# Peptides against a protein of PDB entry 7RZF, part 340

Target 1, 358 residues: chain A of PDB entry 7RZF
Amino acid sequence: PFQEEHLKQLYKIVPIKDIRNLYVTFPIPDLQKYYKSNPGHYLGHLIGHEGPGSLLSELKSKGWVNTLVGGQKEGARGFMFFIINVDLTEEGLLHVEDIILHMFQYIQKLRAEGPQEWVFQECKDLNAVAFRFKDKERPRGYTSKIAGILHYYPLEEVLTAEYLLEEFRPDLIEMVLDKLRPENVRVAIVSKSFEGKTDRTEEWYGTQYKQEAIPDEVIKKWQNADLNGKFKLPTKNEFIPTNFEILPLEKEATPYPALIKDTAMSKLWFKQDDKFFLPKACLNFEFFSPFAYVDPLHCNMAYLYLELLKDSLNEYAYAAELAGLSYDLQNTIYGMYLSVKGYNDKQPILLKKIIEKM
Target 2, 358 residues: chain A of PDB entry 7RZF as posed
Amino acid sequence: PFQEEHLKQLYKIVPIKDIRNLYVTFPIPDLQKYYKSNPGHYLGHLIGHEGPGSLLSELKSKGWVNTLVGGQKEGARGFMFFIINVDLTEEGLLHVEDIILHMFQYIQKLRAEGPQEWVFQELKDLNAVAFRFKDKERPRGYTSKIAGILHYYPLEEVLTAEYLLEEFRPDLIEMVLDKLRPENVRVAIVSKSFEGKTDRTEEWYGTQYKQEAIPDEVIKKWQNADLNGKFKLPTKNEFIPTNFEILPLEKEATPYPALIKDTAMSKLWFKQDDKFFLPKANLNFEFFSPFAYVDPLHSNMAYLYLELLKDSLNEYAYAAELAGLSYDLQNTIYGMYLSVKGYNDKQPILLKKIIEKM

## One batch from the design tools (peptide; made by RFdiffusion4, then SolubleMPNN)

Design b2_p30_1_s4 (from b2_p30_1, 13 letters changed)
Fold by OpenDDE base, seed 1:
Structure b2_p30_1_s4 (fold): chain B 358 residues (1-358), chain A 30 residues (1-30)
Amino acid sequence: as target 1 above (358 residues)
Amino acid sequence: SVDERFIGEIAKAAEEGKPIPTSKPVVVES
């Protein structure tokens, strides 16, 4: 469906809302038959990664991008799209060509490293977690989704088709990655700054836009994207749960938190889950310091300490989130509050990381 | 046209303030 005249195009789109978005899109083959390997998911995981050495980390460090999404989207019969979508800052809107260059540098890094089986395994493990708990966490959302999937998969596979990664197919990963080239790009920029600079109107929504061919010099610049040493593959996610055992409800289980430890330096309350029966826990810590609120200087020092602590933990934030873990740190009048939430299995690892930075 | 459909989908996604639904890795929501 896409001829040469449809490629290497730039679309400047006027939104109704005050938004700035960039969509870098690539026509790709229909990957539906490859759902067991899902090469688009593999690439979306890496391109959309938010950890150190990611595309987003670099673009965010420059102040050009706030958020990034990467992955495949359904098209019409016989094709799909791979899309990289970013939320642009005002400065980022001025650097779209350089942002796209960085995208191609990251893609080139993925080509240079080649397909990684451990990354596939991580995706598989994450999907297995999601599959195991989908019915327990969001039963209503799941039912509506099944109805849509029934059009694409046999009934026996509908429950698993979206989650079950079975086959590592490096050949298919490389095939999709080979479509992520400047000569195959369609770029859309969404910004109010294009108001009064458009010459076309889309028929269905009345969206005003301008279409331009991307200059050959710009395409060539992107084709010559070098390896950027700032881009690195993510490290293995150490927070992915593997143990989902639910402990039986104790006979002495209280409906409210019970004081289980009382010492001069600490009090501990515990409540066993009697409602959800999920392998999840909430750890909440309140730290008391006699100096936290003594004077404005100590308050400012406590604030700065917490900001530095948060910054030092940022390297784990995305990996924890992907694994269904979260943490929160807050200043209190008496000191500091820490919470760790999510799957219980790897909470001790995250807690240890936090304590090591304190 | 292919272009109009492309623009319409982007415009809709942009106005909804939602990224174009991509097969993102399933983030396990906590």
Scores: peptide ipSAE 0.168, ipTM 0.761, DockQ to the pose 0.541; fails the geometry check
Fold by OpenDDE base, seed 4:
Structure b2_p30_1_s4 (fold): chain B 358 residues (1-358), chain A 30 residues (1-30)
Amino acid sequence: as target 1 above (358 residues)
Amino acid sequence: SVDERFIGEIAKAAEEGKPIPTSKPVVVES
């Protein structure tokens, strides 16, 4: 369905809202029949990854991009799209060519590393978690997870989509990667900066745009994308829950937190869930330090400590979020507050990681 | 046209502040 004339095109689109977005799109074969392997989801997971060595991490470090989404989209009959979408900063809008170069460098890294079965397994496990709890999660937590899933599925279809991955198909992953080439690219840039610089109007929505051929020199630059040593595959996500057992409600379960440990140095309250019956827990820790706010110096040191701690934990933040875990660290007038929330199975792992950084 | 549809979808997605939704095909069990 896409002819050569439709490839290597740049679309400059005027939004109604003050937004800056880049869409790098590739026509790919219809992969519907391969839904059990979903190679587009595999690639979307990696390209859209937010951990160290990710595409987003590099683009954020340069101040060019705020958010990144990668994945496959349904097209018309017989083809799909693979899309990389980024939210551009003002500076990023000036560096679109370099942003796309980095995208191709990351894609080249994926080609060099080849398909990884462990990554597929993580995608499978994450999808299984998402599917299992889609109907049980409250709207707010559901919306944030849906936002992550919406990177891969339409909202309407997210509820009905088969999340189950069953077949690792490295051949299909390689096939899709082979379509993610500069010669197959369609680029759209959305920015108000194109106002008054457009020459076409889209029929359905009246969107003003300009279409330009991407210069051959630019295509060649992207084709010659080397391996960027900053790009790395993600590490294994240790936080993905596998145990979803719900313990029975104890006969003596109190409707309020009960003091179960009382020592000179610590108090522990516990409340069993009597309402939601989810394999989730909330761990809340309040640390009291008489020195935290004695004077401005100590206050500043406590603040700096927590900021450094947060920074040191940032490597786990995305992996934890994907796995349905979250943590929060806050300074309090008495010291520090730590919260760990989400699926209880891997909370001890996350808590250990936090403590190891303290 | 293929281009207009593409632009319209992008414009809509951008205005909604939502990423372009990607779908898994629902296998309708016949």
Scores: peptide ipSAE 0.144, ipTM 0.699, DockQ to the pose 0.264; fails the geometry check
Fold by OpenDDE base, seed 3:
Structure b2_p30_1_s4 (fold): chain B 358 residues (1-358), chain A 30 residues (1-30)
Amino acid sequence: as target 1 above (358 residues)
Amino acid sequence: SVDERFIGEIAKAAEEGKPIPTSKPVVVES
C-alpha cells in the first residue's frame, strides 16, 4: 500500500494542545499470522526498553526525550506499522535528526547482536504474567476487542492470542528488523512551533500540517549510523515472578494487622489477604531517625540522601515495573518511608537491591 | 488519503494524551 512516494516523508503537525511528539514509523508486513512468535513485540520490548544502555536512557541523558514507546500497530489490510514514539523536550525538538540517528544506531546494535532467545523467553514470561492476572476488562470493551480478534484467531485462542508466545522465530525478527531502515521511514513531528508554517489541513480533525521529503543527505546520515558503544542489550529481568502459589488462609487470620514481631529496634505487623487471594504483597517500612529533621541541615541531607537513593535504584525501576513490582520512597517528619508492592515471589530480590543501595 | 488517515490518527493520539496503542501491554497503574 505504501509506494515510494509515501516513504522518506516528514510531516510537521500542529497540535491543539501544547505537546511535542516525534513519531518514527515504518511500514511492515502484516504479522497477524505470526502471533505465536510475535516478532514485532520482541522488537518493541527492546526498542522501548528503559533500562541502562537503552535507547530511552541515552536520549534522556541528552535531555532530548522524556518518554519512549516502541512497537507494532495495526494498519490497513495487508500491512502494519512499527512505531517509535517519543515525547520531546524543547531541546529535543531542535535535535530530531540526531534523535532519529540514535534510533538507527540502536537498531543497528540489534542487528549486530542478532535475535536472542532469552529475550523472547522474557517476553513470553512477562506476557504469561500479564495474561494470568489480566483484570477483567469491562464486558463491552472486551466484546468489541474479541470481535476484532475473531477475524484473525481461532475462537479457542482468542483469549490467549495476545499473550501466548509459543515459537521463537529469529528469521521473523530479522525480517521485521530489516524493514526498520531509513529508506522505509515516515516521520511525524507534532509541535505548536509549526503554527503558521503549514500548507495542508487534514479533513477529519482539521489538523494543520506540512509534508516534506526528507533530504537524501539526512537519509544517508541515518543509513551510515555507526554502532554507538552506549547502547547495550538489557540484562535479564530478575523480578519476573514464577511462583504464583496462594498460601492458605491461616485459622488465626485477623481482619486487621497483627503485631508478629516486637523488638527494641523494630515492630512488624502482618495481615493476610482474606479478600483478593492474589500472589501479591504490600511491604511497608517506616524508618525512624531522631536526627532526620533536628535542623535544616539534617533535613536537607535526609532529602538529598533519598534523592540519591532513588537515583541509584533507577536501574531496577523499569525491570521491576515490567514484572509487576513497584517501590516508593518518601521522606517523613521522622525519617523515611519505603513501600514495595506487587507479586510476592521476587519482592525479596527487589527489597535486597534497595537495602544494598541504602 | 493514506497520509490524511496517518495524520488524523497521530493528531488524535496526541490530543488524547495517550500514546498510539502499540502491542506493548501498558501496565496501567490504576
Scores: peptide ipSAE 0.149, ipTM 0.743, DockQ to the pose 0.434
Fold by OpenDDE base, seed 5:
Structure b2_p30_1_s4 (fold): chain B 358 residues (1-358), chain A 30 residues (1-30)
Amino acid sequence: as target 1 above (358 residues)
Amino acid sequence: SVDERFIGEIAKAAEEGKPIPTSKPVVVES
């Protein structure tokens, strides 16, 4: 257990690699017994969300952060950590206090909104998808993970314990959220900029660091974090698959793509999967324009158009990724290439969203 | 110490070029 002397601490760490990272960590109770509700996962999903109105979206818009990860981590001796980790830009390294303020503003938003059953259900559904296909996609990595999980869960639940959310426990979500306070914070900043400014060396790896108490004024600033109107809960993920039916292999299935539609305006090739037997599809579209490569101006316009299109689709990118969908857009010498990949069930929804932005 | 363990974990994660493993939602690789 952490004593008061271990809380409200700042660690400045010198990395070997040229990286800039911020770790905002909170000691939390051991939540292992609550694996069926997994309140830390719920909070990690929201804090680590990348959609519009997310913590990352705002911090990225400021130019301070590139990536964000949030969630619980196992500790030692009957405690865990909740960690928010961000990759810092050079500018972000100068704004660590403000970054952390935004973290507490987002946490305050979560307090104000309270636990959401639909968010829990979304986490449950996402985990169910991940579980259903885990063994089919990566059989080799599965055995090593199971061995670790067997130490924590009954044998009957080992396969499911990490994935099966069964109980919505708003009380436990609030309990964990109550631990995510400035008075309970441990901050680590990793940057080469601290080289020659450290006074301690970690014994195991020889890592140079400096430890400082976070000033009470800074703690108070974080404690007084107001609601930031830029922060919003995510919208419901429309891309989560629910139908996993695999169609039987057709008797006339070809080993290569067959031309199934040929018109003046379109050609369509199709190949049924005869190897993987997954409820996944790859949709590839090549769009041809006689103007795409006529002159440098048209090339530049086509490039700018694609960049704007990509930007307009960013609101769906993360939700699609979480749901096991991806899309790619590229300029070609003839026009544009679009690819949509992943679970087939919600591909039409994603495709529609793309088309609506075109 | 508790601090050294904390620093060591961060240092290890930094050297691996990976974030500290968390219970982040599993992204199904396509």
Scores: peptide ipSAE 0.162, ipTM 0.760, DockQ to the pose 0.528; fails the geometry check

Design b2_p30_2_s1 (from b2_p30_2, 15 letters changed)
Fold by OpenDDE base, seed 5:
Structure b2_p30_2_s1 (fold): chain B 358 residues (1-358), chain A 30 residues (1-30)
Amino acid sequence: as target 1 above (358 residues)
Amino acid sequence: AEELKKQREIQKEALENGFDFVLDLFLSES
C-alpha cells in the first residue's frame, strides 16, 4: 500500500513520441472480488462520459483536452488504481492544475448525486450487448485471456466475468469515490516540454522523468473543489438495443438490392442480409436538391446547413456510439447523404432524432 | 465512424500502453 510519502506526487515524464498526456491516478483497494458489481466500471463510465455536462465536454469547451478516459487498472497484488487520463492540447499543458480542479469538481458532483441504479443498469445492458456480440478472438489471445481470468474467477464464470454485472452496490461505488481525493493522488504529465528538465531515468524503459511533491496549497485548492454548475449526470441512453431478433431470410430474397418502392419523389432499395445474420442494418439516404450546387452561394449555404446539423446532433453522437450505432452526414453534388449503421433495434430512434433536427 | 472507432481504439491502446508505463513507474517508486 502507498504510504503518505508516496501520495501527492507529480511526475514530469519525457515521451518518445510527441504526445501530451495527463494521468491522474488514485490508489484503490483490490476490487477483483467485487467483479459482479464492478464499481470502478460504474465510475469510469461516468467520469469518462463524453455527453453534454460531462467532464470531457467542459474540458473540450476550454480548449484544454481532446480526449478523456476514466477507469480502473490492476496494480500490484492487493491494490488497484483508478486513473483519469486526458490528451492535452498545448494550452491544456499550461492549465494542468485547473484541469485537475475540474476533475475534482466532477467527482464532487458524483458525490452530491450519489450512486444511480439506472446508470448501473445501462452499464449492465451495454456489457451484455458487448458480450453477446463479442467477436471470436484468435485462439492464442483467447487462451491467454482465459488463463488470466482463471486466476480470479470460478471456472463457470470465466467466460462471462468481464461482462457480468449483476449486483448494484452503491456502498462500493461510494467507497471507491471516497478514494478519489486530492490527498490520495499521484499525477503524471507526459510531454516533450520536460526534455532537459528531468533528473531521473526509469530503469525498465530508460524514460527520463522528474518527481516532485505537489504543493500543499494546490492540494488544498483541489480539496475545496466546489460544485461546478456546468457538470450534469448524463441522460438515459435511449439507443441501447434490447431486441436482437434476426428475421428469417425471405424466400424471394435477392442477392442484390431490390427496388421495393418507386414514387415520383422517392426510390427505396432493400437487401436482406444473407451472409452475416446479425441484428444490424445499414440505412443510406441520398437527398436530392435542385438548389444544392446551383451557385457558390447555395453551395456555401448547403455546407453551413450541414455543419449546423452536425453540431445540433452532437448531443446524441456519444450515446449512439456507446450503443453500437453510428451516423454519417455528408454534402454531395446533388444535395446530402445520410447514413445510419449498427444495431437495427434503435435505429428508428436515432433516425427520428436526425430528422427532427433537419 | 469506423475511422473514429479505430482512432478511439488506437487512442485507447496508446492510453493503455501509457497507463502501463505510468503504473510501472509508480510501482517502481513505491
Scores: peptide ipSAE 0.124, ipTM 0.705, DockQ to the pose 0.318
Fold by OpenDDE base, seed 2:
Structure b2_p30_2_s1 (fold): chain B 358 residues (1-358), chain A 30 residues (1-30)
Amino acid sequence: as target 1 above (358 residues)
Amino acid sequence: AEELKKQREIQKEALENGFDFVLDLFLSES
């Protein structure tokens, strides 16, 4: 068990590669017995969210952070870590204290809102999708993984235990969230800027580092983290598929796209999947405008329009990605190209959102 | 988008590898 002397520590680590990373870590109880509720995954989903009002969106807006990951990791001797990891910009390296303050402000927002059953349901649905379409693992990796999992799970649950959320446990979410406090923090900063400023060497890899106590004034500053009005819970993800029905192959199915609509204003080609048999579709739209590339002014206007459209759709990008949907927008010499790909169930919703912004 | 996703996955993997190192460091001091 981490004693009080192991908490509130800052590690300055020299990497071999030119990387700038911040690790904010919290010792937490062993959660393996709670695999059916997985409270660490719930918190990792929210803290690691990339949508509007997320921790990452605020830190990106300040130019301090490029990427953020949150979640639980296994520890030693019957404990785990909850870790928030960010890729730091050069400017972000100068603002580590303020970055961590924002982390605690977001955590405080999660405490104020309390556990949300709908968020748990989204995590459950996302995991169900991931499980259903999991690629076939390599036999050696699969057998080794199963052997490891058999120590923790009943044989009947081994194949599903990592993915199937069954129980909403707000008490366990609150318990883990209560461990995410400044008094329970261990911070690591990884940067070449610490070269020649270290006093210790790690035994296994020879990594140079310095350990120091975080000043009490800094801990107090983080303990007094107020609610920041910029932080919001994510909206419900409308794009998560729930219908995975595969339509039967039509008797007249062609091996090539067939023209199914031919009008003065539109042509439509359709090809049914005859190979993969997945509940996925690819929608491709080519828009033709006689004005798109008539002159340099129209070209620039068409470019600017597309950039503005992309910016206006950015609010949906992360939610679509999580749900296994993607879209692409490109300028063409004749106008514009739009593609929508992924699970077919919610593609009409994404397409509608795109059209509403056009 | 796919290239950004790949870059994100590579960054996530690099971050995960970094996690293991930081965790190993924390465990070595415990």
Scores: peptide ipSAE 0.124, ipTM 0.704, DockQ to the pose 0.326
Fold by OpenDDE base, seed 1:
Structure b2_p30_2_s1 (fold): chain B 358 residues (1-358), chain A 30 residues (1-30)
Amino acid sequence: as target 1 above (358 residues)
Amino acid sequence: AEELKKQREIQKEALENGFDFVLDLFLSES
């Protein structure tokens, strides 16, 4: 376990690649025995959320961060780490203290709202989907992974242990949140901007770094993180599939798309899946307009319309992605193309949301 | 020089994998 002298440290690390990363890490107890509740996954889901009112949404709006990942990772024997990692912009590299302040403001929001059973249920449902449709790992990798997992889980649970959420444990969520404090932080900043400003070399990889104590004033600023009204819990993900029924292959199923509707205003082709047998569908729409490519003005208007439409749909993008849905919108020489792909169950909901924004 | 190059490639992959290097650094100092 890290002693107090190992906490509140800042590492400035020189990468080989031109990357800018921030790692905010917290030593936490070993949570392996709590795999059925997985409080670290619950917190990682919320802290790593990309929807409206999320930590990432605010940090992106400021132009400081491109991506964010939150979660637990194995440490040495008897402890783990909770890590918040962000990809920094050039501007974000100048605002690391403020970025970390926003992290603690979001964590404070999670404390204020308390553990939410519906969020746990959503994590459970997402994990159940991921487990059910997990791509067959290569046998060698799978065998090696199973052998490793057998040290931690009963043989009967090895296949499900990574995905099986069974127990909502608000006490364990609160326990982990109590470890996510400024007095328990270790910060690493990875940037080429530290080249020639380091005084240590890491023994294993030869990485050049500098270690510094985080000033007590900065720790106090983070300890006094208030509630930021921009941070909100996510809304329920309406796109999570619950029906995985595969319809029987029709006797008249064609190997190619068949024209099933032909009208003056629309043609519809359909092909049933005869190969994959997954509860997935691909919906593709091509919209034709005689005005889409008439002149440069109409082309620019069609482009602007599509960009505005995409922007208006950003609120659903992450929730759809988490649920295994995707959409694509493109300008064509004839008009517009729309594609909706993924699990079929909630595709009508996503399609309706797209049409309502059109 | 070749060993240093290999270490740099390993470091590069470790930094690309992000979490592992930072954790290894933290574990080496504990």
Scores: peptide ipSAE 0.113, ipTM 0.666, DockQ to the pose 0.185; fails the geometry check
Fold by OpenDDE base, seed 3:
Structure b2_p30_2_s1 (fold): chain B 358 residues (1-358), chain A 30 residues (1-30)
Amino acid sequence: as target 1 above (358 residues)
Amino acid sequence: AEELKKQREIQKEALENGFDFVLDLFLSES
């Protein structure tokens, strides 16, 4: 277990690659025995959320962070880590203290709202989807992973333990949140800007780094993190599939798309899946306008329209992706292309939202 | 969309690998 002397430390690390990363790390108890509730996954889902009012949304709006990942990782014997990792912009590298302040403000928001059963249910449903449609891993990787898991789980649960959430444990969520405090933090900043400013070399990889104590004043600033009114819990994900029924192959199924509707304004082709037998669909729409590419002005207007449309749909993009849905919007010489792909159950909801923004 | 998904998977994998290094460094000091 980390002693108090190992906490509140800042590591400045020189990477081989030109990367800028921040790692905010907390030692947490071993949660392996709580796999059925997985409180670290619950917190990782919220802290790593990309929707409106999320930590990433705010940090991205400031131009400090490109991406964010939050979650638990296995540590050494008898403890784990909770990690918040961000990809830093050049500007974000100058604002690391403020970025971490925002992390603690978000964590404080999670404490104030308390554990939400609906969020747990959403995580459960997402994991159930991921498990049900998990691609077969390569046998060697799968076997080694199972062998590792067999030490921690009953044999009957080994295949499911990583994915199936069964128990909502608000007490364990609160327990982990109580470990996500400034007094327990270890910070690593990875940047080439520390080249020639390091005093240590890591033994295994020869990585150059500097270790410093985080000033008590900075720790106190993070401890006094106020509720930031910009942070909100996510809304419920409307796109999570619940129906996985595969329709039987039609007797008249063609190996190629068949024209099923032909009107003056629209043509519709359909092909049933005869190969994969997944509860997935691909919806492709081509919109034709004689004005789309008639002149540079119309071309620019069509481009601007599509960029505005994409921007207006960003609120759904992350939730759709989590649910295994995707959309694509492209300008064409004839107008616009729209694609909606993924699980078929909630595609009509996403398509409706797209059309309502058009 | 597929390219964005692939980039996100690569980025996730890069982040996962970065975690391991930072954790190894932290574990070596514990």
Scores: peptide ipSAE 0.130, ipTM 0.700, DockQ to the pose 0.298; fails the geometry check

